Peptides against a protein of PDB entry 2C5K. Designs and how they scored, part 38

Target 1, 91 residues: chain A of PDB entry 2C5K
Amino acid sequence: EDPFQQVVKDTKEQLNRINNYITRHNTAGDDDQEEEIQDILKDVEETIVDLDRSIIVMKRDENEDVSGREAQVKNIKQQLDALKLRFDRRI

## One batch from the design tools (peptide; aimed at target 1 Q33 E36)

Design b2_p29_7_s3 (made by RFdiffusion4, then SolubleMPNN; from b2_p29_7, 15 letters changed)
Fold by OpenDDE base, seed 3:
Structure b2_p29_7_s3 (fold): chain B 91 residues (1-91), chain A 29 residues (1-29)
Amino acid sequence: as target 1 above (91 residues)
Amino acid sequence: VNLNPNKEKFKEKLEELRKATEEKEKKLE
């Protein structure tokens, strides 16, 4: 088992769930749900730090290729940023 | 609505990642 790939997969799924929720709820009307979304987004930010740390350490090993992992984290960051914009622009 | 139904599983995998990172870093020392 590769925990990096599992974390990446789970993180993407979390962001997708929030994105789907925002799509169905384009207005902020439930403070509890909004706070939950904010908490999950913050957790994803922390997760990205952990993913980056993993890559940084792996890059210290010249026998390891991290290009694919770097691309995956970049994609997650882009997805997170896009989701934050959608979240913040809701009435 | 529970927006993170697999939070516990996720936290476990995240911990595994952190531990793997620490172990890898130690091996590189």
Scores: peptide ipSAE 0.674, ipTM 0.930, DockQ to the pose 0.857
OpenDDE base, seeds 1, 2, 4, 5: peptide ipSAE 0.673, 0.671, 0.673, 0.631; ipTM 0.930, 0.929, 0.930, 0.917

Design b2_p29_7_s4 (made by RFdiffusion4, then SolubleMPNN; from b2_p29_7, 15 letters changed)
Fold by OpenDDE base, seed 3:
Structure b2_p29_7_s4 (fold): chain B 91 residues (1-91), chain A 29 residues (1-29)
Amino acid sequence: as target 1 above (91 residues)
Amino acid sequence: VNLNPNKEEYKEKLKKLREETKKKEKELE
């Protein structure tokens, strides 16, 4: 098992789940999940910190290629930002 | 609805990631 890849996978799945939920609930206050969504998004932010730390440490080893992992984290950050924007646009 | 049905498993995976990071950090020292 690769913990980094597993976390990446699960994080993306969480974001996708929220994105799909927002699709079905485009109006803020339409349900009681607003706080839960905010909490999950905050958790994802913390997860990104953990992922970045992993990369930073790996980059100290010249025998490690972290370019792929950096791209994955970048993708997650982009997905998170897009989701935050969508979430905040709900009225 | 449960938006995070695998929260506990997710947290365990995060712990494993942190442990891996810590292990690597020590390896580099």
Scores: peptide ipSAE 0.691, ipTM 0.935, DockQ to the pose 0.883
OpenDDE base, seeds 1, 2, 4, 5: peptide ipSAE 0.690, 0.690, 0.690, 0.690; ipTM 0.935, 0.935, 0.935, 0.936

Design b2_p29_8 (made by RFdiffusion4)
Pose (drawn by RFdiffusion4):
Structure b2_p29_8 (pose): chain A 89 residues (1-28, 31-91), chain P 29 residues (1-29)
Amino acid sequence: EDPFQQVVKDTKEQLNRINNYITRHNTADDQEEEIQDILKDVEETIVDLDRSIIVMKRDENEDVSGREAQVKNIKQQLDALKLRFDRRI
Amino acid sequence: ELEEEREEREEEEEEREEEREEREEEEEE
Protein backbone atom coordinates (compact mmCIF):
# COMPACT_ATOMS: atom_id res chain seq x y z
CA GLU A 1 0.00 0.00 0.00
CA ASP A 2 2.16 2.88 1.20
CA PRO A 3 5.83 2.38 0.16
CA PHE A 4 6.74 1.07 3.62
CA GLN A 5 4.06 -1.60 3.64
CA GLN A 6 4.99 -2.73 0.13
CA VAL A 7 8.66 -3.26 1.03
CA VAL A 8 7.61 -5.11 4.21
CA LYS A 9 5.41 -7.45 2.10
CA ASP A 10 8.17 -7.91 -0.56
CA THR A 11 10.73 -8.73 2.14
CA LYS A 12 8.59 -11.32 3.87
CA GLU A 13 7.78 -12.87 0.53
CA GLN A 14 11.45 -12.82 -0.54
CA LEU A 15 12.49 -14.53 2.71
CA ASN A 16 9.65 -17.01 2.42
CA ARG A 17 10.71 -17.91 -1.17
CA ILE A 18 14.30 -18.74 -0.03
CA ASN A 19 12.91 -20.67 2.97
CA ASN A 20 10.75 -22.87 0.70
CA TYR A 21 13.80 -23.42 -1.52
CA ILE A 22 15.99 -24.48 1.39
CA THR A 23 13.36 -27.03 2.51
CA ARG A 24 13.61 -28.65 -0.93
CA HIS A 25 17.41 -28.39 -1.22
CA ASN A 26 18.60 -28.93 2.36
CA THR A 27 22.02 -30.27 1.39
CA ALA A 28 25.13 -28.11 0.98
CA ASP A 29 24.20 -25.92 -4.76
CA ASP A 30 23.10 -23.85 -7.74
CA GLN A 31 21.61 -20.97 -5.73
CA GLU A 32 24.23 -20.57 -3.04
CA GLU A 33 25.76 -17.28 -4.30
CA GLU A 34 22.33 -16.01 -5.24
CA ILE A 35 20.87 -16.65 -1.75
CA GLN A 36 23.82 -14.86 -0.12
CA ASP A 37 23.31 -11.85 -2.39
CA ILE A 38 19.55 -11.68 -1.73
CA LEU A 39 20.00 -12.09 2.06
CA LYS A 40 22.53 -9.21 2.08
CA ASP A 41 20.11 -7.06 0.07
CA VAL A 42 17.37 -7.98 2.71
CA GLU A 43 19.77 -6.83 5.56
CA GLU A 44 20.17 -3.47 3.83
CA THR A 45 16.48 -3.27 3.12
CA ILE A 46 15.77 -3.67 6.85
CA VAL A 47 18.16 -0.80 7.55
CA ASP A 48 16.08 1.30 5.17
CA LEU A 49 12.84 0.28 6.94
CA ASP A 50 14.45 1.23 10.28
CA ARG A 51 15.56 4.60 9.01
CA SER A 52 12.11 5.23 7.66
CA ILE A 53 10.70 4.55 11.15
CA ILE A 54 13.27 6.88 12.73
CA VAL A 55 12.15 9.78 10.52
CA MET A 56 8.40 9.04 11.00
CA LYS A 57 8.87 8.91 14.81
CA ARG A 58 9.90 12.60 14.71
CA ASP A 59 6.28 13.33 13.65
CA GLU A 60 4.27 13.50 16.88
CA ASN A 61 1.13 12.68 14.88
CA GLU A 62 2.55 9.20 14.02
CA ASP A 63 2.55 6.02 16.04
CA VAL A 64 5.34 3.81 14.61
CA SER A 65 4.81 0.87 17.05
CA GLY A 66 3.00 -1.17 14.35
CA ARG A 67 5.86 -0.59 11.92
CA GLU A 68 8.40 -1.36 14.63
CA ALA A 69 6.64 -4.70 15.28
CA GLN A 70 6.70 -5.54 11.57
CA VAL A 71 10.45 -4.84 11.31
CA LYS A 72 11.08 -6.92 14.45
CA ASN A 73 9.11 -9.77 12.82
CA ILE A 74 11.08 -9.56 9.64
CA LYS A 75 14.41 -9.55 11.59
CA GLN A 76 13.18 -12.78 13.30
CA GLN A 77 12.28 -14.35 10.00
CA LEU A 78 15.71 -13.43 8.59
CA ASP A 79 17.54 -14.80 11.67
CA ALA A 80 15.70 -18.12 11.55
CA LEU A 81 16.38 -18.36 7.77
CA LYS A 82 20.09 -17.55 8.02
CA LEU A 83 20.62 -20.36 10.46
CA ARG A 84 18.71 -22.85 8.24
CA PHE A 85 20.84 -21.71 5.27
CA ASP A 86 24.09 -21.95 7.28
CA ARG A 87 23.25 -25.44 8.56
CA ARG A 88 22.64 -27.22 5.20
CA ILE A 89 24.85 -30.33 5.27
CA GLU P 1 10.64 3.44 -8.14
CA LEU P 2 9.57 0.26 -6.23
CA GLU P 3 8.03 -1.16 -9.40
CA GLU P 4 11.28 -0.55 -11.34
CA GLU P 5 13.28 -2.25 -8.59
CA ARG P 6 10.97 -5.26 -8.70
CA GLU P 7 11.45 -5.50 -12.53
CA GLU P 8 15.24 -5.29 -12.19
CA ARG P 9 15.22 -8.06 -9.56
CA GLU P 10 13.03 -10.25 -11.84
CA GLU P 11 15.37 -9.67 -14.82
CA GLU P 12 18.39 -10.57 -12.68
CA GLU P 13 16.71 -13.78 -11.44
CA GLU P 14 15.90 -14.77 -15.08
CA GLU P 15 19.52 -14.08 -16.13
CA ARG P 16 20.89 -16.18 -13.29
CA GLU P 17 18.54 -19.06 -14.20
CA GLU P 18 19.65 -18.87 -17.92
CA GLU P 19 23.31 -18.89 -16.90
CA ARG P 20 22.72 -22.04 -14.79
CA GLU P 21 20.98 -23.76 -17.70
CA GLU P 22 23.91 -22.86 -20.04
CA ARG P 23 26.45 -24.31 -17.53
CA GLU P 24 24.39 -27.53 -17.23
CA GLU P 25 24.25 -27.89 -21.10
CA GLU P 26 28.05 -27.30 -21.41
CA GLU P 27 28.70 -29.95 -18.71
CA GLU P 28 26.48 -32.47 -20.53
CA GLU P 29 28.33 -31.80 -23.87

Design b2_p29_8_s1 (made by RFdiffusion4, then SolubleMPNN; from b2_p29_8, 13 letters changed)
Fold by OpenDDE base, seed 5:
Structure b2_p29_8_s1 (fold): chain B 91 residues (1-91), chain A 29 residues (1-29)
Amino acid sequence: as target 1 above (91 residues)
Amino acid sequence: SLEKKRKEREEKEKKREEELEKKRKEELE
């Protein structure tokens, strides 16, 4: 088991959960799950920090090619930023 | 450690699911 890929997979599932919520809830504060979604957003942000740190460690301590992992984290960041924008623009 | 992070996320997810289940149960009572 690759812990990095497992965390990436879990994070993508969280992003999908957020996306589905935003698609169904275009009004801010219209559902009791909104606080949960906000918590998931924060958790994803924290996870990205941990993923970045893991890449730094792999590059430094293991001297591994991290290009593929960096691309995965970059993609997650882009998805998160897009979802945050959509979430914040809800009226 | 990413393994530690994975475990923490799993525990948080489980806790959220339990809280949602409690809310659903309370609404049905």
Scores: peptide ipSAE 0.235, ipTM 0.646, DockQ to the pose 0.245
OpenDDE base, seeds 1, 2, 3, 4: peptide ipSAE 0.146, 0.218, 0.232, 0.229; ipTM 0.562, 0.624, 0.646, 0.639

Design b2_p29_8_s2 (made by RFdiffusion4, then SolubleMPNN; from b2_p29_8, 9 letters changed)
Fold by OpenDDE base, seed 3:
Structure b2_p29_8_s2 (fold): chain B 91 residues (1-91), chain A 29 residues (1-29)
Amino acid sequence: as target 1 above (91 residues)
Amino acid sequence: SLEEERKKREEKEKERKEELEKRREEEEE
């Protein structure tokens, strides 16, 4: 079991699902819907912070290569930024 | 649906807690 990878996996899937939702709903919904989308994006943002912290801890272990994990988190950050832009640009 | 996403987020929280716990264990080493 690798909890880090599990979180990464679920976060990527989460981003994909919300991206699809935003695509299907290119116009802003009601306040409750918009808030829920914001909650999802915020959850991803907070998850990234946690993952970055985890990587910092892992780097303290001389025997652990974190380059792959860093790349995964970087990718998630890029996906999130793109989604935030799409979300904000909706009419 | 957004409702299902909320449900999934709640489930994901358990995994985040597990990850956090593992990180905490690594900090103690």
Scores: peptide ipSAE 0.481, ipTM 0.870, DockQ to the pose 0.026
OpenDDE base, seeds 1, 2, 4, 5: peptide ipSAE 0.477, 0.480, 0.477, 0.477; ipTM 0.868, 0.869, 0.867, 0.867

Design b2_p29_8_s3 (made by RFdiffusion4, then SolubleMPNN; from b2_p29_8, 12 letters changed)
Fold by OpenDDE base, seed 4:
Structure b2_p29_8_s3 (fold): chain B 91 residues (1-91), chain A 29 residues (1-29)
Amino acid sequence: as target 1 above (91 residues)
Amino acid sequence: SLEEERERREEERKKREEELKKKKEELEK
């Protein structure tokens, strides 16, 4: 399998799960719950960093066309940003 | 649940590190 694509898939599923959780819990929980959500979002952010690094390596060392992969990462970034906004606006 | 998601995060983090480890190492050269 393509490990890059697997990570992308897993990240999207992770974002979907946390989105569903935030939807079901539209009010802020206790401090531990809020921190857990923050940690999940942070983990996604770190995953994106790793994906970007992977793309840099493929482009530099392998001289591979990475346009499609860059688009995928951009999409994930957009999803993450949207979720961060939803999370921050909860009461 | 958040507990289930925490477990999944840990598993995914491990998997991600395994899958991307070589590429990250190459970048850091």
Scores: peptide ipSAE 0.155, ipTM 0.624, DockQ to the pose 0.028
OpenDDE base, seeds 1, 2, 3, 5: peptide ipSAE 0.134, 0.137, 0.137, 0.136; ipTM 0.624, 0.631, 0.631, 0.628; seed 1 fails the geometry check

Design b2_p29_8_s4 (made by RFdiffusion4, then SolubleMPNN; from b2_p29_8, 15 letters changed)
Fold by OpenDDE base, seed 3:
Parts: sequence; structure tokens; C-alpha cells
Structure b2_p29_8_s4 (fold): chain B 91 residues (1-91), chain A 29 residues (1-29)
Amino acid sequence: as target 1 above (91 residues)
Amino acid sequence: SLEEKRKEEKEKEEKRKKELEEKRKKKEE
């Protein structure tokens, strides 16, 4: 079991949860789940930092090829940015 | 309850994140 890949998987599930919420809720503050979604957004941001740190350590201390992992994190960042933009545009 | 289930899933995720952190710190695998 690869902890990095498991965290990536969990993060993608969180992003999917956020996406589903935004799709169903175009008005800010319309339900009691909005705070949860805000928390998840922050959790994903924190997780990205952790993933990046892990990559840095692998490159520096283990000299591993991390190109694939970097691409995965980049993809997560792009998804998060898009979701944050959509979330913030809600009226 | 749904709330309890969400809490359980969150705890599982946090455990995985800690595992990743420990791996990073200990330079494991």
C-alpha cells in the first residue's frame, strides 16, 4: 500500500464531493453543508502541501523519479483552483 | 447516522495523511 497514492485517491474523492455540492448549490449559504465544504477545501489545500513536501523529500533524500507524482499533484491543484473559483462565484 | 459515517471517513483520511507524513519524515519507502 502506497500512502502517497492513497492520499491522492482520498483527495480526489474530496474534490468530487465539492464538485457535486457546487453543482447542486448555486446560492451561498443556502444549506448547513456549506461550512463542511469550506472545511474540505481547506483540507485539500493542506493535503497538497503535504504531497508536495513528500515529493521534495523523495527527490532530495531518495533520488527517486517523481515525475508521475508531480503530475498527479499538479492535476489536483488545477482541479482545486477550478472548484474554488466556482465556489466563490456563488451568489 | 450519516454524521457518524462522515466522521469515520474523516478519521480514516487523517490516518492516511499521518501515514504519508510519517513516511516522509522517516524517509520510508
Scores: peptide ipSAE 0.324, ipTM 0.750, DockQ to the pose 0.027
OpenDDE base, seeds 1, 2, 4, 5: peptide ipSAE 0.330, 0.181, 0.334, 0.305; ipTM 0.753, 0.627, 0.756, 0.756; seeds 1, 4 fail the geometry check

## One batch from the design tools (peptide; aimed at target 1 F4 D50 R53 V57)

Design b2_p30_1 (made by RFdiffusion4)
Pose (drawn by RFdiffusion4):
Structure b2_p30_1 (pose): chain A 89 residues (1-28, 31-91), chain P 30 residues (1-30)
Amino acid sequence: EDPFQQVVKDTKEQLNRINNYITRHNTADDQEEEIQDILKDVEETIVDLDRSIIVMKRDENEDVSGREAQVKNIKQQLDALKLRFDRRI
Amino acid sequence: SESDLLRELSDAIVLRDHEKEEELEDKLEE
């Protein structure tokens, strides 16, 4: 919807796509470099979401707690995924 | 207003529009 919500949706979807891939290919791979690149881009995307929240928090007419919760959720999804990726054997 | 500039700056950060982000930061520092 707004640019922030669209990036949040894209990030969750991007992480979910890789997660589904890892379930199917759980051995240690054609997509290895590609996954590393995408996960790094996701780390930097989260930094952008955090910065966006920092700026919007300056506006007293904004409550960023919903956005903060969304970012916290994405960080959790990323952390769980990174470990699954790292542990393919 | 200042709130509109903050919203446009937040959007520019999310969209990774660095030219628009610098323009909006300059406006907010004025």

Design b2_p30_1_s1 (made by RFdiffusion4, then SolubleMPNN; from b2_p30_1, 8 letters changed)
Fold by OpenDDE base, seed 1:
Structure b2_p30_1_s1 (fold): chain B 91 residues (1-91), chain A 30 residues (1-30)
Amino acid sequence: as target 1 above (91 residues)
Amino acid sequence: SRSELLRELANAIVERDKEKAEELEKKLEE
């Protein structure tokens, strides 16, 4: 497995863990876990930037998988946005 | 650092693709 796919996989797993946390904690708490989730979300945002930049670099070499990778990053962005919405809407 | 991770990610992917391309070229020439 190439490093791009590994990063994508790890990122999706992180988002899934956060999603599960939000499901179990539908009310915003003031604990260390809430802060940790926020930190992870920020890390994911930076990871997405890194993935996008890596795609730009990869486009310098002719590669048929670039469009597929862009779609994967788009999917992660959508998942992140949905999760951020759920996280912020909690009372 | 973040910059190093980005560089390593990009370089690793590019080099892998080059290796695959070279391998395919070799097979096509056989």
Scores: peptide ipSAE 0.115, ipTM 0.548, DockQ to the pose 0.111
OpenDDE base, seeds 2, 3, 4, 5: peptide ipSAE 0.104, 0.079, 0.107, 0.103; ipTM 0.535, 0.489, 0.535, 0.534; seed 5 fails the geometry check

Design b2_p30_1_s2 (made by RFdiffusion4, then SolubleMPNN; from b2_p30_1, 11 letters changed)
Fold by OpenDDE base, seed 5:
Structure b2_p30_1_s2 (fold): chain B 91 residues (1-91), chain A 30 residues (1-30)
Amino acid sequence: as target 1 above (91 residues)
Amino acid sequence: SRAELLRKLADAIVLRDEETAKELEEKLKE
């Protein structure tokens, strides 16, 4: 498996972890893991930046189709945005 | 090849190997 797909896989696992946490913790600051979850959210954001940068690089190769990778990153961004919204709406 | 260098650069970026990324970018400029 290429590094891009491995990173995507790892990122999706992080998003799933966050989703599970939010589902079980609808009150902000209710346990010691919340800070870790916040850190994971930021890590995913930074990872998305790197994924986008890698796609830009691959676009420099006129023979490379990056549509699939762009779709994957778009999906990750959508999941992240939804999770961030749910996380921030907790009181 | 240029294509191979670009692939390696993309890999270095997602792996957060900025040193390798910079070296590869310089090679691509040559």
Scores: peptide ipSAE 0.729, ipTM 0.944, DockQ to the pose 0.924
OpenDDE base, seeds 1, 2, 3, 4: peptide ipSAE 0.724, 0.728, 0.727, 0.724; ipTM 0.943, 0.943, 0.943, 0.942

Design b2_p30_1_s3 (made by RFdiffusion4, then SolubleMPNN; from b2_p30_1, 10 letters changed)
Fold by OpenDDE base, seed 5:
Structure b2_p30_1_s3 (fold): chain B 91 residues (1-91), chain A 30 residues (1-30)
Amino acid sequence: as target 1 above (91 residues)
Amino acid sequence: SRSELLRELADAIVLRDEEKAKELEEELKK
């Protein structure tokens, strides 16, 4: 498994963990945990930027087929957006 | 830094792909 796939896998697992937390905690409560979730979400956003840039490098410098990787990043973005919506709607 | 991490990721991906390509070429010569 290449580093790209490992990063994708780790990112999706992070988002799944947060999703499970929100499911169990449908109201904002523990401020420390809420802050940690917010930090993780920001880290995921930065990771997506890194993944996109790596795709640009692969396409430009190696002319490698990146369609599959672009689809994976798109999927992560969709998962992130859905999670942000759930997170923000909590009271 | 984040910039360094990005470069490391990109370089690692490219390197592994090149290694796989070389291995495939060697196998095709058999």
Scores: peptide ipSAE 0.104, ipTM 0.530, DockQ to the pose 0.079
OpenDDE base, seeds 1, 2, 3, 4: peptide ipSAE 0.097, 0.104, 0.102, 0.095; ipTM 0.527, 0.529, 0.528, 0.522

Design b2_p30_1_s4 (made by RFdiffusion4, then SolubleMPNN; from b2_p30_1, 11 letters changed)
Fold by OpenDDE base, seed 3:
Structure b2_p30_1_s4 (fold): chain B 91 residues (1-91), chain A 30 residues (1-30)
Amino acid sequence: as target 1 above (91 residues)
Amino acid sequence: SRSELLRELANAIVERDEERAKELEEKLKE
C-alpha cells in the first residue's frame, strides 16, 4: 500500500476512535482521560502538517498531480475540526 | 527519493500513533 494512503487511513481511524469515545462519554470525565484525548488530537494536527509537507514535495520535486491527495487531507482536516467542536462542547 | 520520503514519514507517524492508540483502546474498555 502507498505510505501516504496508509497514513491517511491511520489518521481517520484515530479520529473515529476518538469520536466513539466522545459518543460514549458525552460529559467530561476523568481529567487524565480528557488530556489523553487532547494529546491525540494534537498529534493528528501534526500529522496533517506532515501530510501537507509531503504533498508540497511531491508537487515540487516530482511534478505529480496531487489534487486527489490534497482532497484527502482536506477531508481529514474537516473531520478533525468537527471532532474538536464536539469535544469542546461537552459539559 | 519520493518513496523513501513517504516511507520515513509513514514510519514516524505510525510509531507515534501506535502508542496513543493502545492507550485509547484501554480507556474505551473502561
Scores: peptide ipSAE 0.063, ipTM 0.510, DockQ to the pose 0.037
OpenDDE base, seeds 1, 2, 4, 5: peptide ipSAE 0.057, 0.044, 0.040, 0.048; ipTM 0.483, 0.482, 0.472, 0.473

Design b2_p30_2 (made by RFdiffusion4)
Pose (drawn by RFdiffusion4):
Structure b2_p30_2 (pose): chain A 89 residues (1-28, 31-91), chain P 30 residues (1-30)
Amino acid sequence: EDPFQQVVKDTKEQLNRINNYITRHNTADDQEEEIQDILKDVEETIVDLDRSIIVMKRDENEDVSGREAQVKNIKQQLDALKLRFDRRI
Amino acid sequence: EEEEELEEEKEEENEVLEERHEEYMEWLEE
């Protein structure tokens, strides 16, 4: 919807795509470099979402708690995924 | 002046989020 909500949706989707891939290929791979690149781009995307929240918080007419919860959720999804990726054997 | 500066900063941050969305759509097309 708004640019922030679109990036949140794209990020969750992007993490979910890699997660589904890892379930099917849980051994340690054609997509190894690609996954590392995408996960790094997701880390930097979360920094952009955080910065966006910092600026919007300056506006007293904005409650950013919903956006903060969404970013926290994404960080949890990324953390759980990074461990699954790191532990493929 | 402080309210105009805040609106410019929101627009700059939103341009970055639009660019991220456009890179994700281009990646889906590949």

Design b2_p30_2_s1 (made by RFdiffusion4, then SolubleMPNN; from b2_p30_2, 16 letters changed)
Fold by OpenDDE base, seed 2:
Structure b2_p30_2_s1 (fold): chain B 91 residues (1-91), chain A 30 residues (1-30)
Amino acid sequence: as target 1 above (91 residues)
Amino acid sequence: MEKEELEKEKKKEEEVLKEISKKYEELKKK
């Protein structure tokens, strides 16, 4: 079991679900769904911070392999940024 | 339905994050 990888996977899935929502809802709404998406995006951002912190700590322990993890987090950050842009650009 | 799916995934993630956090705190003490 690798909790880091599970969080990465879950985070990417969350972002994909939001992306799908945006695709189906091209106009900004004023309902609870919009607020929920904003909250999730914020939570994802905080999750990424936690992932970064975990990598820093793991580098202090030779028993922890951090190979590829920084790249994974970078990928999630890029996905988040792209999604935020799509979300904000909706008319 | 979409909201529900997102919320379910968030809850699952929170549980996994707790595991990471525990490990993080343990390693931080080193």
Scores: peptide ipSAE 0.150, ipTM 0.643, DockQ to the pose 0.059
OpenDDE base, seeds 1, 3, 4, 5: peptide ipSAE 0.147, 0.146, 0.146, 0.145; ipTM 0.644, 0.640, 0.640, 0.634; seed 5 fails the geometry check

Design b2_p30_2_s2 (made by RFdiffusion4, then SolubleMPNN; from b2_p30_2, 17 letters changed)
Fold by OpenDDE base, seed 5:
Structure b2_p30_2_s2 (fold): chain B 91 residues (1-91), chain A 30 residues (1-30)
Amino acid sequence: as target 1 above (91 residues)
Amino acid sequence: DEEEELKKEIEKEKKKLEEISKKYKELKKK
């Protein structure tokens, strides 16, 4: 099992959770899960930092395959930023 | 040596990721 790919998968699942929540809740603070979603957003930000760090370290070892990992993290960052914008602009 | 230290650093990062995965698994169960 590749822990990097597992975390990428987990993170994408969290982003999907947030996306679905925003779709169902277009008014800020209208649900008990509002704070939980805010916490998930913060957790994803921290996870991205850890993913980036792992790439930096593993790139120092030629035996570690990091192909495509930087692109995966970039994609996650783009998804997160889009969701943050949608989340914050809710009335 | 440097090679051994790198291996230790890599293992440390992998363990951090494993811990993150565990946290998300717990969150998913809720």
Scores: peptide ipSAE 0.541, ipTM 0.877, DockQ to the pose 0.833
OpenDDE base, seeds 1, 2, 3, 4: peptide ipSAE 0.539, 0.540, 0.539, 0.537; ipTM 0.876, 0.877, 0.876, 0.876

Design b2_p30_2_s3 (made by RFdiffusion4, then SolubleMPNN; from b2_p30_2, 16 letters changed)
Fold by OpenDDE base, seed 5:
Structure b2_p30_2_s3 (fold): chain B 91 residues (1-91), chain A 30 residues (1-30)
Amino acid sequence: as target 1 above (91 residues)
Amino acid sequence: MEKEKLEKEKEEEFKKLEEIVKKYEERKKK
C-alpha cells in the first residue's frame, strides 16, 4: 500500500469527524470531546507538513509525478482551513 | 551517490507516513 494515499484518506476521515462534530456542537466547550477535536485539528495540521515534506523529496526524483499528490494536499489544506474557521467561530 | 541519498530520504519519509497511519489507526480504535 502507498502510505501517502493512506494518510490522505485517514486525514480526510479525521476532517469529516471534525465536520460532524461542529455540526452537532455549535457552542464552544459544550462537550467533553472538545479537547480531542482540538487535538485532531492540530494533528491534521502537522500531518500536512509531513505530506508536504514527502512531496518535496519525491520532486527530487524526475521520474515521479507529484501533481496529483500536490492537489490532494491542497484539498486537505482547504478543508482544514474551512473547518478551523467554523470551529473558531463557535461561541 | 545522490541516488542513494534520495532513496534513503524517500524511505525516511515513507516511514514517517507509516507512523502517521498508525497514529490515526489508534485514534480510530478509541
Scores: peptide ipSAE 0.586, ipTM 0.894, DockQ to the pose 0.861
OpenDDE base, seeds 1, 2, 3, 4: peptide ipSAE 0.584, 0.581, 0.584, 0.583; ipTM 0.893, 0.893, 0.892, 0.895

Design b2_p30_2_s4 (made by RFdiffusion4, then SolubleMPNN; from b2_p30_2, 15 letters changed)
Fold by OpenDDE base, seed 5:
Structure b2_p30_2_s4 (fold): chain B 91 residues (1-91), chain A 30 residues (1-30)
Amino acid sequence: as target 1 above (91 residues)
Amino acid sequence: SEKKKLEEEKKEQEKVLEEISEKYKKRKEE
């Protein structure tokens, strides 16, 4: 499998797991698990930065797959933003 | 369990991203 696609797939799986966690924990806690989720959300954000950087490099070669990859990253960003909002709005 | 899975997934992502980085670094140097 293409390394880029593998990262995208893994990132989406992480976001889904976080979504499930938020659903199970609708009330914000103050424990190690909450801190870990925050750290993972930050890590996903950093992963997206790396994916964007890889796309920039691929654009130098006028890669025909760039448009599709940009759409994938955009989708991940939207999922991340939605999850961050849900996570932060918990009481 | 869920935490453990997330951490393992993160480690895998970092490894794969490193591979991507190395590939593009080589192309940049060529």
Scores: peptide ipSAE 0.161, ipTM 0.660, DockQ to the pose 0.059
OpenDDE base, seeds 1, 2, 3, 4: peptide ipSAE 0.161, 0.151, 0.157, 0.151; ipTM 0.659, 0.659, 0.669, 0.654; seeds 1, 2 fail the geometry check

Design b2_p30_3 (made by RFdiffusion4)
Pose (drawn by RFdiffusion4):
Structure b2_p30_3 (pose): chain A 89 residues (1-28, 31-91), chain P 30 residues (1-30)
Amino acid sequence: EDPFQQVVKDTKEQLNRINNYITRHNTADDQEEEIQDILKDVEETIVDLDRSIIVMKRDENEDVSGREAQVKNIKQQLDALKLRFDRRI
Amino acid sequence: SNRDKLREATDEYEEYMDELEEEEKEEEEE
């Protein structure tokens, strides 16, 4: 919807796509470099979401708690995924 | 991209918030 919500949706979807891939290819790979690149881009995308919240919080007419919760959720999804990726044997 | 749109929208909003906080500071000094 708004640019923030679109990036949140794209990020969750991007992480979910890699997660589904790892389930199918759980051995240590054609997509290894690609996954590392995308995960790094996701890290930097979360920094952009955080910066966006910082600016919006300056506006007293905005409650950013919903956005903060979404970012926290994405960080959790990323952390769980990174470990699954790291542990392919 | 959606990320670029988010960055552009955040920067424009930051400029607006800086101007608004500077106007409020000038009114408090008066």

Design b2_p30_3_s1 (made by RFdiffusion4, then SolubleMPNN; from b2_p30_3, 19 letters changed)
Fold by OpenDDE base, seed 5:
Structure b2_p30_3_s1 (fold): chain B 91 residues (1-91), chain A 30 residues (1-30)
Amino acid sequence: as target 1 above (91 residues)
Amino acid sequence: SSLEELRRETERKEEELRKKEELRKRLEEL
């Protein structure tokens, strides 16, 4: 499998799992666990930056059509933003 | 090359993501 697609898949799976966690833990609970979730969200942000860089390289060096990959990254960004909103709204 | 370096970086990120996923799985069990 393409390493890019594998990272996309893993990132989406991570976001889905965090979403499930928030559903089961609709209130801010254990501070240590909440901090770990925040760290994972930050790592996802960094991963998205790397994916964007990968797209730039594919477009410039490999001359590939990256429209599909750009759409995938856009979808992940939207998913992350929605998840952050849910996370921050918890009481 | 820049492409080869980025491929290697992506491979490292796959491993990091896997580790974070295992951590999250542990949190979900609590």
Scores: peptide ipSAE 0.081, ipTM 0.592, DockQ to the pose 0.022
OpenDDE base, seeds 1, 2, 3, 4: peptide ipSAE 0.059, 0.039, 0.059, 0.056; ipTM 0.488, 0.524, 0.498, 0.496

Design b2_p30_3_s2 (made by RFdiffusion4, then SolubleMPNN; from b2_p30_3, 18 letters changed)
Fold by OpenDDE base, seed 1:
Structure b2_p30_3_s2 (fold): chain B 91 residues (1-91), chain A 30 residues (1-30)
Amino acid sequence: as target 1 above (91 residues)
Amino acid sequence: SSIEKLREETEKKEEEIEKKEEERLKKLLE
């Protein structure tokens, strides 16, 4: 049981949902879930803040290796940025 | 929730680290 990994998993699931939504809805304002997707994007951004903080704290412990966690968060950020770009460019 | 658990874990870890750092500093100055 690792809260960090669970949060990462949950976030990945959210990102996948958003990705699927964008694929099905290439026009803005075409669905009632539009606002919900926008909210999820913001939630993910806030979650990333908490993930980053946890890594920063763990890095203060010389016995902790956070390289793997840093890579995971980096990947999440990249996915989020890509999705935001796709979402905003919809007609 | 998972996010709350993460925050709690982070806070606890931070407190532990700060305590150790403080003790280390104390010994260094003695």
Scores: peptide ipSAE 0.598, ipTM 0.861, DockQ to the pose 0.919
OpenDDE base, seeds 2, 3, 4, 5: peptide ipSAE 0.575, 0.577, 0.593, 0.575; ipTM 0.849, 0.852, 0.858, 0.851

Design b2_p30_3_s3 (made by RFdiffusion4, then SolubleMPNN; from b2_p30_3, 18 letters changed)
Fold by OpenDDE base, seed 5:
Structure b2_p30_3_s3 (fold): chain B 91 residues (1-91), chain A 30 residues (1-30)
Amino acid sequence: as target 1 above (91 residues)
Amino acid sequence: SSIEKLRKETEEKEKELEKKEEERRKKLEE
């Protein structure tokens, strides 16, 4: 079991939930779940801190290859940024 | 939770690396 990969998986599931919510709710404040979605966005941001810390520590080991993990986190950050932008654009 | 496991793994790895780095330093000073 790789906790890093499990965290990545869980985070992507959270991002998917946010994406689906935005798609169905283009008007801000039209649903009781909006606050929950905002909380999930913050949770993802905090999770990214832990993912980055993991990578930074592993990079200190010359025998570890973190390129794949760095790419995964980069992808998550890109998804998060896109979703935040879409969420804020809602009227 | 998965996040707690990740944090623990990271912490343990950090301690391991610190130990190895210190040992290498001591060896070079001998």
Scores: peptide ipSAE 0.631, ipTM 0.873, DockQ to the pose 0.916
OpenDDE base, seeds 1, 2, 3, 4: peptide ipSAE 0.630, 0.630, 0.630, 0.628; ipTM 0.873, 0.873, 0.873, 0.871

